Peptides against a protein of PDB entry 5ZK1. Designs and how they scored, part 32

Target 1, 52 residues: chain A of PDB entry 5ZK1
Amino acid sequence: KREVRLMKNREAARECRRKKKEYVKCLENRVAVLENQNKTLIEELKALKDLY
Target 2, 52 residues: chain A of PDB entry 5ZK1 as posed
Amino acid sequence: KREVRLMKNREAARESRRKKKEYVKCLENRVAVLENQNKTLIEELKALKDLY

## One batch from the design tools (peptide; made by RFdiffusion4, then SolubleMPNN)

Design b2_p18_1_s4 (from b2_p18_1, 5 letters changed)
Fold by OpenDDE base, seed 5:
Structure b2_p18_1_s4 (fold): chain B 52 residues (1-52), chain A 18 residues (1-18)
Amino acid sequence: as target 1 above (52 residues)
Amino acid sequence: KEEKIKELLERIKEALEK
């Protein structure tokens, strides 16, 4: 039936938007972790260099 | 100095393991 195809298309479009949002959130979280790691590593490397 | 180097190296390892 046409109605069942339209329902499935609306569901697929909702799921596509959901998956995109979750992917962006995962990338944002990974960027924040890597920025914090890099900051820590740079600070500890400076402190190590300043001991010599 | 050596103990402070060990402490800094440990913090670097802990930062790489996340």
Scores: peptide ipSAE 0.074, ipTM 0.688, DockQ to the pose 0.828
Fold by OpenDDE base, seed 4:
Structure b2_p18_1_s4 (fold): chain B 52 residues (1-52), chain A 18 residues (1-18)
Amino acid sequence: as target 1 above (52 residues)
Amino acid sequence: KEEKIKELLERIKEALEK
């Protein structure tokens, strides 16, 4: 009984760490996309302003 | 000038659609 509880706890802790790593990677990818979009929009708005 | 404004507006649209 005790060994089975310790095994299940180790499995749950591995799965929790995996899910956290996947969530952080998803956020890092979304931040990188938004930063690149914002940079592009600022550069194109500046170039548009410099034409008037 | 007008064609360059159209190109810049198209790039802004493409950046907003992502």
Scores: peptide ipSAE 0.064, ipTM 0.667, DockQ to the pose 0.666
Fold by OpenDDE base, seed 2:
Structure b2_p18_1_s4 (fold): chain B 52 residues (1-52), chain A 18 residues (1-18)
Amino acid sequence: as target 1 above (52 residues)
Amino acid sequence: KEEKIKELLERIKEALEK
């Protein structure tokens, strides 16, 4: 009984670390997309302003 | 000038759709 509980706890800890790594990667990807979008929007808005 | 404004507006739309 004790060894099975320790095994399940190790598996749960591995799964928690996996989910955290995936979540961080999803956030990093979303930040990179939003930074690129904001950069593009700021550049195109500057180019629009320079036409007037 | 007008054509360049249209081009810049299209790039803004493409940037928002990502």
Scores: peptide ipSAE 0.066, ipTM 0.673, DockQ to the pose 0.813
Fold by OpenDDE base, seed 1:
Structure b2_p18_1_s4 (fold): chain B 52 residues (1-52), chain A 18 residues (1-18)
Amino acid sequence: as target 1 above (52 residues)
Amino acid sequence: KEEKIKELLERIKEALEK
């Protein structure tokens, strides 16, 4: 019984670390995309305003 | 001017689709 509980705890801890790493990577990618979109939109809106 | 507005609007669309 004790060994099975320790095994399950080690598996749960590995899965928790995996999910956390994947979530952080997803957030970093989304931030990079949004920063690039925002920069592009600001530059194109400025260029549009400079035409009027 | 009008063509340049069309180009800028297209770049804005392409930026929103990412």
Scores: peptide ipSAE 0.064, ipTM 0.668, DockQ to the pose 0.844

Design b2_p18_3_s2 (from b2_p18_3, 12 letters changed)
Fold by OpenDDE base, seed 4:
Structure b2_p18_3_s2 (fold): chain B 52 residues (1-52), chain A 18 residues (1-18)
Amino acid sequence: as target 1 above (52 residues)
Amino acid sequence: EKEKLIKEIEKRIKEALE
């Protein structure tokens, strides 16, 4: 009985770490996309402002 | 608990992008 509980806890801890790593990677990818979009929009706004 | 926190952060990110 005790060994089965310890095994299940180790499995749940591995799965929790996996899900956290996948979530952080998704956020990092979203941040990189938004930073690139924001940079492009700032460059476009600057180019428009330099025309007027 | 951790899944509820993840869902709340995902909700706040979605609301900031609308």
Scores: peptide ipSAE 0.027, ipTM 0.446, DockQ to the pose 0.023
Fold by OpenDDE base, seed 2:
Structure b2_p18_3_s2 (fold): chain B 52 residues (1-52), chain A 18 residues (1-18)
Amino acid sequence: as target 1 above (52 residues)
Amino acid sequence: EKEKLIKEIEKRIKEALE
């Protein structure tokens, strides 16, 4: 009984660490995409303002 | 540490949507 509980706890802790790593990677990718989109939109807005 | 990093990334995502 004790060993099975310790095994399940180790598995749950591994899965929690995996999910946290995937979540951070998803957020980092979302930030990189949004920063690039924002940069492009700011450059386009500057080019439009310099035309008028 | 990793929770502080997640909160900082979530903050930067919010700032990039404003």
Scores: peptide ipSAE 0.029, ipTM 0.481, DockQ to the pose 0.026
Fold by OpenDDE base, seed 5:
Structure b2_p18_3_s2 (fold): chain B 52 residues (1-52), chain A 18 residues (1-18)
Amino acid sequence: as target 1 above (52 residues)
Amino acid sequence: EKEKLIKEIEKRIKEALE
C-alpha cells in the first residue's frame, strides 16, 4: 500500500536525522576532550619549563 | 635548546585550537 511506503520513508528520514545528530554530538564531545587534554599538556610543559 | 622546542610545541598546539 502507498501509506506503508510513506510511513517507512518518514521513519527512515527520522532515523537518518537521529544518526546525524548523534554523530555530531560524538564529534563535539571528542573535540572538547582533546581541547582540554591539549590545554593540560601545555600547562604541564610550561610548569616543566619554569623548573629549568 | 629545550626552551625553543617547548615554544614551538606551544605555538603549534595554539594554532590547532584556533
Scores: peptide ipSAE 0.028, ipTM 0.520, DockQ to the pose 0.105
Fold by OpenDDE base, seed 1:
Structure b2_p18_3_s2 (fold): chain B 52 residues (1-52), chain A 18 residues (1-18)
Amino acid sequence: as target 1 above (52 residues)
Amino acid sequence: EKEKLIKEIEKRIKEALE
């Protein structure tokens, strides 16, 4: 009985760490996309300003 | 009016690049 509880706790802790890592990776990817989009929009706004 | 809008865009561009 004790060993089975320790095994289940170890599995739950692994799964918690996995889910946290996936969430952080999803946020990092979203930040990188938004930073790239913002950079492109800023460059387009500069090009429009230099045209007028 | 256009000149105020240009200045606000310039300010936002500067704040986004800092």
Scores: peptide ipSAE 0.023, ipTM 0.463, DockQ to the pose 0.095

Design b2_p18_3_s3 (from b2_p18_3, 11 letters changed)
Fold by OpenDDE base, seed 4:
Structure b2_p18_3_s3 (fold): chain B 52 residues (1-52), chain A 18 residues (1-18)
Amino acid sequence: as target 1 above (52 residues)
Amino acid sequence: EKKEKIEELQKRIEEAKA
């Protein structure tokens, strides 16, 4: 009985770490996209401002 | 559920890079 509870707790802890890693990777990808989009929009706005 | 939502969000992020 005790060993089965310790096994289940180790499995649950592995799954929690996996889910956290996937969530962090999703946030990192979102930040990289937003930073690139923001850079492009700033460059486009600068180019537009230099034309008018 | 939470895995599928993360996969959906990752897909939408890759679609916005293209």
Scores: peptide ipSAE 0.025, ipTM 0.429, DockQ to the pose 0.054
Fold by OpenDDE base, seed 1:
Structure b2_p18_3_s3 (fold): chain B 52 residues (1-52), chain A 18 residues (1-18)
Amino acid sequence: as target 1 above (52 residues)
Amino acid sequence: EKKEKIEELQKRIEEAKA
């Protein structure tokens, strides 16, 4: 009984670390996309400002 | 008019990055 609880806790801790790593990777990718989009939008707005 | 609107949009983008 105790060993089965310790095994389940180790499995749950591995799964929590996996989910956290995937979530951080998703956030890093989202930040990189948003930073690039913001850069492009600012460059486009500067180019439009030079026309008006 | 168009220039002022572009400047407002640029300001809002810089405020969202800070």
Scores: peptide ipSAE 0.023, ipTM 0.527, DockQ to the pose 0.120
Fold by OpenDDE base, seed 2:
Parts: structure tokens; C-alpha cells; sequence
Structure b2_p18_3_s3 (fold): chain B 52 residues (1-52), chain A 18 residues (1-18)
């Protein structure tokens, strides 16, 4: 009984770490997109302002 | 399944940068 509980706890801890790593990677990708979009929008706004 | 979902999200991300 004790060994089975320890095995299940180790598996749950591995899965928790895996899910956290996947979540961080998704956030990093989303940040990179938003930073690029924001940069493009700022450049477009500057170009528009320089026309007037 | 989970790999494909990450690849799909990455594709949608590159499409939003173009």
C-alpha cells in the first residue's frame, strides 16, 4: 500500500512539472507574438504620424 | 494530440505575425 501511494505521488509530480513547462512555453510564445504585434503597430503609427 | 495542439497554436501565431 505505501509504495503504490509513493509511486502515484511521483507520477503526479512528474505530470505537474510537465504541465507547468507546457504552460510556460505557451505563455512565452504568446508574449513574443504580442511584442511583435505591438512593435508593428507602433511602427505603423510612427509612419502615419510622419506623413502629417 | 498535445503535440499537434502546440503545432496548431504555433501555426496560428505565425499567421498572426504576417
Amino acid sequence: as target 1 above (52 residues)
Amino acid sequence: EKKEKIEELQKRIEEAKA
Scores: peptide ipSAE 0.027, ipTM 0.414, DockQ to the pose 0.056
Fold by OpenDDE base, seed 3:
Structure b2_p18_3_s3 (fold): chain B 52 residues (1-52), chain A 18 residues (1-18)
Amino acid sequence: as target 1 above (52 residues)
Amino acid sequence: EKKEKIEELQKRIEEAKA
């Protein structure tokens, strides 16, 4: 039936959009963690240099 | 649009590792 093919296409398109959103969110979280780690390491290196 | 945003985020991840 044509309607069943259209339904399956809509479901596949929803799933593709979901997976893309989850992948972007994973990248955003990874960037935020790495930016925070780098900030902390820079602050620690600065504090160590200010002690010498 | 979404592809460009993924490429931007990937670039920021590599910059933050360097």
Scores: peptide ipSAE 0.025, ipTM 0.443, DockQ to the pose 0.025

Design b2_p18_4_s1 (from b2_p18_4, 8 letters changed)
Fold by OpenDDE base, seed 4:
Structure b2_p18_4_s1 (fold): chain B 52 residues (1-52), chain A 18 residues (1-18)
Amino acid sequence: as target 1 above (52 residues)
Amino acid sequence: KAKEVVEKSLKAIKDALS
């Protein structure tokens, strides 16, 4: 009984760390995409402003 | 005034992404 509880706790802790790593990676990718999109939109707005 | 607010916002975003 005790060893099975310790095994399940170790598995749950591994899964929690895995999910946290995947979540951080997803946020980092989303930030990079948004930063690039925002940079492009600012450059386009400047180019349009320089035409008028 | 609206143009100046937009320009300030675009500058702040540019400076943060540089």
Scores: peptide ipSAE 0.032, ipTM 0.543, DockQ to the pose 0.079
Fold by OpenDDE base, seed 5:
Structure b2_p18_4_s1 (fold): chain B 52 residues (1-52), chain A 18 residues (1-18)
Amino acid sequence: as target 1 above (52 residues)
Amino acid sequence: KAKEVVEKSLKAIKDALS
């Protein structure tokens, strides 16, 4: 009984670390995309203002 | 034409953020 509980806890801890790593990577990618889009949007807005 | 290019870029960014 104790060994089975320890095994399940180790598996759950591995899965928790995996999910956290994947989530952080997803957020980092989303931030990088949004920052690039925002930069481009600001530059295009400046260029648009210079045309009017 | 320059205005049209900027407007297309802005629209594409807006659509990608939606």
Scores: peptide ipSAE 0.030, ipTM 0.601, DockQ to the pose 0.406
Fold by OpenDDE base, seed 2:
Structure b2_p18_4_s1 (fold): chain B 52 residues (1-52), chain A 18 residues (1-18)
Amino acid sequence: as target 1 above (52 residues)
Amino acid sequence: KAKEVVEKSLKAIKDALS
């Protein structure tokens, strides 16, 4: 009984670390996309301003 | 950190519009 509980705890801890890593990676990717979109919009705004 | 990124972005937009 104790060994099975320790095994399940180790598995749960591995899964928790995996989910946390995936969540952070998802946030990092979303930030990178938004930063790139923002950069593009700022460059487009500058280009439009230079026309007028 | 998130606030600083947003503030830098808003500054860049403001500087582009000024």
Scores: peptide ipSAE 0.030, ipTM 0.524, DockQ to the pose 0.038; fails the geometry check
Fold by OpenDDE base, seed 1:
Structure b2_p18_4_s1 (fold): chain B 52 residues (1-52), chain A 18 residues (1-18)
Amino acid sequence: as target 1 above (52 residues)
Amino acid sequence: KAKEVVEKSLKAIKDALS
Protein backbone atom coordinates (compact mmCIF):
# COMPACT_ATOMS: atom_id res chain seq x y z
CA LYS B 1 0.00 0.00 0.00
CA ARG B 2 2.67 2.64 0.92
CA GLU B 3 4.82 1.97 -2.19
CA VAL B 4 1.77 2.30 -4.48
CA ARG B 5 0.93 5.69 -2.87
CA LEU B 6 4.54 6.89 -3.35
CA MET B 7 4.51 5.75 -7.01
CA LYS B 8 1.18 7.55 -7.68
CA ASN B 9 2.50 10.72 -5.99
CA ARG B 10 5.65 10.61 -8.17
CA GLU B 11 3.52 10.17 -11.32
CA ALA B 12 1.18 13.04 -10.29
CA ALA B 13 4.21 15.30 -9.63
CA ARG B 14 5.67 14.46 -13.10
CA GLU B 15 2.32 15.19 -14.78
CA CYS B 16 1.94 18.49 -12.86
CA ARG B 17 5.44 19.60 -14.02
CA ARG B 18 4.67 18.55 -17.62
CA LYS B 19 1.35 20.48 -17.70
CA LYS B 20 3.03 23.57 -16.20
CA LYS B 21 5.81 23.43 -18.84
CA GLU B 22 3.27 23.12 -21.67
CA TYR B 23 1.18 26.01 -20.29
CA VAL B 24 4.26 28.26 -20.00
CA LYS B 25 5.30 27.36 -23.57
CA CYS B 26 1.81 28.24 -24.83
CA LEU B 27 1.96 31.62 -23.04
CA GLU B 28 5.48 32.31 -24.39
CA ASN B 29 4.31 31.60 -27.95
CA ARG B 30 1.26 33.86 -27.50
CA VAL B 31 3.48 36.64 -26.09
CA ALA B 32 5.86 36.33 -29.09
CA VAL B 33 2.92 36.63 -31.53
CA LEU B 34 1.49 39.65 -29.69
CA GLU B 35 4.93 41.32 -29.52
CA ASN B 36 5.29 40.92 -33.29
CA GLN B 37 1.75 42.22 -33.93
CA ASN B 38 2.40 45.23 -31.68
CA LYS B 39 5.69 45.92 -33.48
CA THR B 40 3.89 45.88 -36.85
CA LEU B 41 1.06 48.12 -35.60
CA ILE B 42 3.57 50.59 -34.10
CA GLU B 43 5.44 50.76 -37.42
CA GLU B 44 2.15 51.26 -39.29
CA LEU B 45 1.17 54.05 -36.87
CA LYS B 46 4.56 55.72 -37.40
CA ALA B 47 4.16 55.47 -41.18
CA LEU B 48 0.65 56.98 -40.94
CA LYS B 49 1.93 59.79 -38.71
CA ASP B 50 4.64 60.61 -41.27
CA LEU B 51 1.90 61.11 -43.91
CA TYR B 52 0.16 63.85 -41.90
CA LYS A 1 8.31 40.05 -18.61
CA ALA A 2 4.77 40.30 -19.98
CA LYS A 3 4.13 43.54 -18.05
CA GLU A 4 7.38 45.02 -19.33
CA VAL A 5 6.46 44.16 -22.93
CA VAL A 6 3.01 45.73 -22.53
CA GLU A 7 4.48 48.85 -20.94
CA LYS A 8 7.03 49.19 -23.76
CA SER A 9 4.38 48.74 -26.45
CA LEU A 10 2.02 51.26 -24.79
CA LYS A 11 4.88 53.76 -24.54
CA ALA A 12 5.76 53.23 -28.20
CA ILE A 13 2.10 53.73 -29.22
CA LYS A 14 1.89 56.88 -27.07
CA ASP A 15 5.13 58.20 -28.58
CA ALA A 16 3.86 57.42 -32.11
CA LEU A 17 0.53 59.23 -31.45
CA SER A 18 2.12 62.29 -29.77
Scores: peptide ipSAE 0.030, ipTM 0.532, DockQ to the pose 0.040

Design b2_p18_4_s3 (from b2_p18_4, 10 letters changed)
Fold by OpenDDE base, seed 5:
Structure b2_p18_4_s3 (fold): chain B 52 residues (1-52), chain A 18 residues (1-18)
Amino acid sequence: as target 1 above (52 residues)
Amino acid sequence: EREKIIKEVLERLKKALE
């Protein structure tokens, strides 16, 4: 009984670490896109300001 | 099963951001 509980706990801990890694990677990708979009919008706003 | 769903959602999110 004890060994089976320890095995299940190790499996659950592996799955929790995997899910956390996937979630962080999703957030990192979203941040990188938003940073690029924000940079482009700031560059467009500067170009518009330099025309007037 | 849950891993496949998460991968599909992550791939859709990437494509919606390109």
Scores: peptide ipSAE 0.040, ipTM 0.426, DockQ to the pose 0.047
Fold by OpenDDE base, seed 4:
Structure b2_p18_4_s3 (fold): chain B 52 residues (1-52), chain A 18 residues (1-18)
Amino acid sequence: as target 1 above (52 residues)
Amino acid sequence: EREKIIKEVLERLKKALE
């Protein structure tokens, strides 16, 4: 009984670390996308302001 | 390797906003 509980806890801890790594990677990609979009929109707004 | 994927996604997004 004790060994089976320790095995299940090790598996759950591996899965928790995997899910956390995937979530952080998803956030890093979303931040990079939003930073690029924000940079482009700021450049377009400057170009539009220089036309008026 | 991760930086290459980020750069490729950024270049695709630049081309979609031009």
Scores: peptide ipSAE 0.043, ipTM 0.445, DockQ to the pose 0.042
Fold by OpenDDE base, seed 3:
Structure b2_p18_4_s3 (fold): chain B 52 residues (1-52), chain A 18 residues (1-18)
Amino acid sequence: as target 1 above (52 residues)
Amino acid sequence: EREKIIKEVLERLKKALE
């Protein structure tokens, strides 16, 4: 009984670490996309301001 | 929450460029 509980806890801890790594990678990709979009929008807003 | 912060920062940047 104790060994099976320790095995299940080790499996759950591995799965939690995997999910955390995937979540961080998803956030990093989303940040990079949003930073690029924000840069483009700021450049477009500057170009529009320089036209008026 | 993070999307709200980004929207608020974008709105502040728009107002600073007006």
Scores: peptide ipSAE 0.039, ipTM 0.421, DockQ to the pose 0.043
Fold by OpenDDE base, seed 1:
Structure b2_p18_4_s3 (fold): chain B 52 residues (1-52), chain A 18 residues (1-18)
Amino acid sequence: as target 1 above (52 residues)
Amino acid sequence: EREKIIKEVLERLKKALE
């Protein structure tokens, strides 16, 4: 039936969009983590440099 | 399965900041 194929396509498209959103959110969280770590390391390196 | 992997990666990233 044509309707069943259209329903399965809509479900597959929803799942594809969901997986893409989760992947982007995982990357955004990893970027925020690395930016925070880099900020801390840069602050520590500045504090060390200001001691010499 | 993919949701478990993403949750595990996020939890490992949180623990690496403590």
Scores: peptide ipSAE 0.038, ipTM 0.435, DockQ to the pose 0.075

Design b2_p18_5_s1 (from b2_p18_5, 14 letters changed)
Fold by OpenDDE base, seed 1:
Structure b2_p18_5_s1 (fold): chain B 52 residues (1-52), chain A 18 residues (1-18)
Amino acid sequence: as target 1 above (52 residues)
Amino acid sequence: KKKKIEELEKKRKEALSK
């Protein structure tokens, strides 16, 4: 009984770490996309202002 | 523990759909 509980807790802890790593990777990718979009929009707005 | 995983899974889906 105790060993089965310890095994299930180790498995649940591995799965929690896996899901956290995947979530962080999705946030890092989203930040990189938003930073690139923001840079492009700032450059486009600057180019538009330099035409007036 | 389960509620926090579910919250992270929800936010992960929202981040992938944007």
Scores: peptide ipSAE 0.042, ipTM 0.518, DockQ to the pose 0.022
Fold by OpenDDE base, seed 2:
Structure b2_p18_5_s1 (fold): chain B 52 residues (1-52), chain A 18 residues (1-18)
Amino acid sequence: as target 1 above (52 residues)
Amino acid sequence: KKKKIEELEKKRKEALSK
């Protein structure tokens, strides 16, 4: 029973670390997309202001 | 008979500890 509990705990800890790594990667990708969109919108707003 | 009961109790304790 103890060995099985220790094995399950090690598996759960591996899965927790995996999920955390995937979540960080998802946030990094979302930040990169939002930064690019914000840059494009700022450039478009500058180009529009330079016309008037 | 007593030795066999003690052996079964030992095996039960060992199985419970795993």
Scores: peptide ipSAE 0.021, ipTM 0.415, DockQ to the pose 0.004; fails the geometry check
Fold by OpenDDE base, seed 4:
Structure b2_p18_5_s1 (fold): chain B 52 residues (1-52), chain A 18 residues (1-18)
Amino acid sequence: as target 1 above (52 residues)
Amino acid sequence: KKKKIEELEKKRKEALSK
């Protein structure tokens, strides 16, 4: 019984680490997209302000 | 607070030993 519980705990800990890595990667990608969009919008606003 | 944590850790060790 003990060995089976230790095996299941190791599997659950591997899955928890995998899910955390995937979640961090999703956040990093979302931050990179938002930073790029914000940069583009600031550059567009600057270009419009320099024309008027 | 520390005593309650120690009691919970003891119960967890006992449950893992069975």
Scores: peptide ipSAE 0.025, ipTM 0.497, DockQ to the pose 0.008; fails the geometry check
Fold by OpenDDE base, seed 5:
Structure b2_p18_5_s1 (fold): chain B 52 residues (1-52), chain A 18 residues (1-18)
Amino acid sequence: as target 1 above (52 residues)
Amino acid sequence: KKKKIEELEKKRKEALSK
């Protein structure tokens, strides 16, 4: 009984670490996209200010 | 024969307790 509970706990802990790693990777990708979009918008705003 | 059955039953109980 104890060994089976410890095995199930180890499996649940592996799955929790996997899900956390996938979630962090999704956030990192979203941050990189938003930072690139923000950079482009700032460059476009500078180009518009340099014309007028 | 009886002693061997008792040993097997003891091992089975120990395995089920883990």
Scores: peptide ipSAE 0.021, ipTM 0.417, DockQ to the pose 0.004; fails the geometry check

Design b2_p18_5_s2 (from b2_p18_5, 11 letters changed)
Fold by OpenDDE base, seed 1:
Structure b2_p18_5_s2 (fold): chain B 52 residues (1-52), chain A 18 residues (1-18)
Amino acid sequence: as target 1 above (52 residues)
Amino acid sequence: KKELIEEIEKRIKEALEK
């Protein structure tokens, strides 16, 4: 009984670390996309202003 | 209206310098 509980805890901890790594990678990708979109929109707004 | 444009322009500059 004790060994099975320790095994399940190790498996749950591995899965938790995997999910956390995937979530961080998803956030990093989302930040990079939003930063690039914001930069592009700012450059477009500047170019539009320089026309008026 | 002018102050709002100046604040937007300031935020634009601060974002392009990062």
Scores: peptide ipSAE 0.023, ipTM 0.504, DockQ to the pose 0.078
Fold by OpenDDE base, seed 5:
Structure b2_p18_5_s2 (fold): chain B 52 residues (1-52), chain A 18 residues (1-18)
Amino acid sequence: as target 1 above (52 residues)
Amino acid sequence: KKELIEEIEKRIKEALEK
């Protein structure tokens, strides 16, 4: 029936949007962690320089 | 030694400007 095809298409579109949102959130979290790690390493290198 | 410190300082500056 046409209704079953439209339902399956709506479900597939919801799942596609969910997967995209999860992937973007994973990338955003990885970027935030790397930015914080880089900041800490830069501060440590600066502190080591200020000792010499 | 001085050249290595200058290169590290340059890399630190370039990383802070991003």
Scores: peptide ipSAE 0.024, ipTM 0.493, DockQ to the pose 0.095
Fold by OpenDDE base, seed 4:
Structure b2_p18_5_s2 (fold): chain B 52 residues (1-52), chain A 18 residues (1-18)
Amino acid sequence: as target 1 above (52 residues)
Amino acid sequence: KKELIEEIEKRIKEALEK
């Protein structure tokens, strides 16, 4: 009984670490895309302002 | 403790589906 509970807890802890790693990677990718889009929009707004 | 893990898993799932 105790060994089976320890095995299930180790499996649940591995799965929790896997899900956390996937979520952090998704957030990092989304931040990188939004930062690039924001940079492009600022450069376009600057170029437009330099024409007036 | 179990409910907090279930809520974190739910929030992770909802953030990956967006």
Scores: peptide ipSAE 0.021, ipTM 0.423, DockQ to the pose 0.019
Fold by OpenDDE base, seed 3:
Structure b2_p18_5_s2 (fold): chain B 52 residues (1-52), chain A 18 residues (1-18)
Amino acid sequence: as target 1 above (52 residues)
Amino acid sequence: KKELIEEIEKRIKEALEK
């Protein structure tokens, strides 16, 4: 009984670390996409200002 | 708590696939 509980706790701790790593990676990817979108929008706004 | 993280991960994934 004790060993099975320790095994399940180790598995749950591995899964919690995996989910945290995936969450951070999703945030990093979202930041990179938003930074690129903001860069493109700033470049488009410059090109529009250079027409006036 | 776990469900909220899973929902945020799902919403971020759906927003990156667009």
Scores: peptide ipSAE 0.021, ipTM 0.458, DockQ to the pose 0.027

Design b2_p18_5_s3 (from b2_p18_5, 12 letters changed)
Fold by OpenDDE base, seed 3:
Structure b2_p18_5_s3 (fold): chain B 52 residues (1-52), chain A 18 residues (1-18)
Amino acid sequence: as target 1 above (52 residues)
Amino acid sequence: KEEKIKELQERIKEALAK
């Protein structure tokens, strides 16, 4: 009984670390996309204002 | 001027579609 509980705890800890790493990577990718979109939109809005 | 506005509007749409 004790060994089975220790095995299940080790598996749950591995899964928790994997899910955390995947979530951080997803956030980093989303931040990079949004920063590039905002940069592009600001540049295009400046170029549009400079025409008037 | 009008053509350049259309080009900038298209680039804005492409940036919002990502």
Scores: peptide ipSAE 0.078, ipTM 0.690, DockQ to the pose 0.818
Fold by OpenDDE base, seed 1:
Structure b2_p18_5_s3 (fold): chain B 52 residues (1-52), chain A 18 residues (1-18)
Amino acid sequence: as target 1 above (52 residues)
Amino acid sequence: KEEKIKELQERIKEALAK
């Protein structure tokens, strides 16, 4: 009984670390996309204003 | 000028669509 509880706890801790790593990677990818979009939008808005 | 405004508007749309 004790060994089975320790095994299940180790499995739950591995799954928690996996989910956290996947979530951080998703956030890092979303930040990189948004930073590139924001840079592009600022540059194109500046170029648009320079035409007026 | 008008053509360049259209090009910049299209690039803004493409940037928002990603």
Scores: peptide ipSAE 0.082, ipTM 0.693, DockQ to the pose 0.816
Fold by OpenDDE base, seed 4:
Structure b2_p18_5_s3 (fold): chain B 52 residues (1-52), chain A 18 residues (1-18)
Amino acid sequence: as target 1 above (52 residues)
Amino acid sequence: KEEKIKELQERIKEALAK
């Protein structure tokens, strides 16, 4: 009985670490996309302003 | 100048739609 509980806890801890790593990677990818979009928009707004 | 303004405005709209 104790060994089965320790096995299930190790499995749950592995799954928790996996889910956390996937969530962080999703956030890092979303940040990189938003930073690139924001940079492009700022450059285009600057170029638009320099034409008026 | 006006054509280049329209091109930049369209690129801004496309970037905001993502």
Scores: peptide ipSAE 0.050, ipTM 0.657, DockQ to the pose 0.643
Fold by OpenDDE base, seed 5:
Order: C-alpha cells, then sequence, then structure tokens
Structure b2_p18_5_s3 (fold): chain B 52 residues (1-52), chain A 18 residues (1-18)
C-alpha cells in the first residue's frame, strides 16, 4: 500500500512539472511574438511620422 | 510619399495578423 501511494505521487509530480514547463514555454513564445510585433509597429509608426 | 505610406500600412497590417 505505501509503495503504490509513493509511485502515484511521483507520477503526479512528473505530470505537474511537465504541464508547468509547457505553460511557461507557451507564455515565453507569446511574449516574444508580442515584443517583436510592438517593435515592428513602433519602427513603422516612426517611419510614418518621419514622412510628415 | 503616398506609395511609401501604403507600403508601411500593409506591413503594419501583416504584423498585426501574426
Amino acid sequence: as target 1 above (52 residues)
Amino acid sequence: KEEKIKELQERIKEALAK
């Protein structure tokens, strides 16, 4: 009985770490996309302003 | 100038679509 509970806890801890890593990677990717979009938009708005 | 404004507007639109 004790060993089966310890095995299930180890499996649950592995799954929790996997889900956390996937979520962080999703956030990091979304931040990198938004930062690149914002940089591009700022550069293009500056170039538009320099034409007027 | 106007053609360059149109080019920059299309680039902004493409950046927002990603």
Scores: peptide ipSAE 0.028, ipTM 0.562, DockQ to the pose 0.781

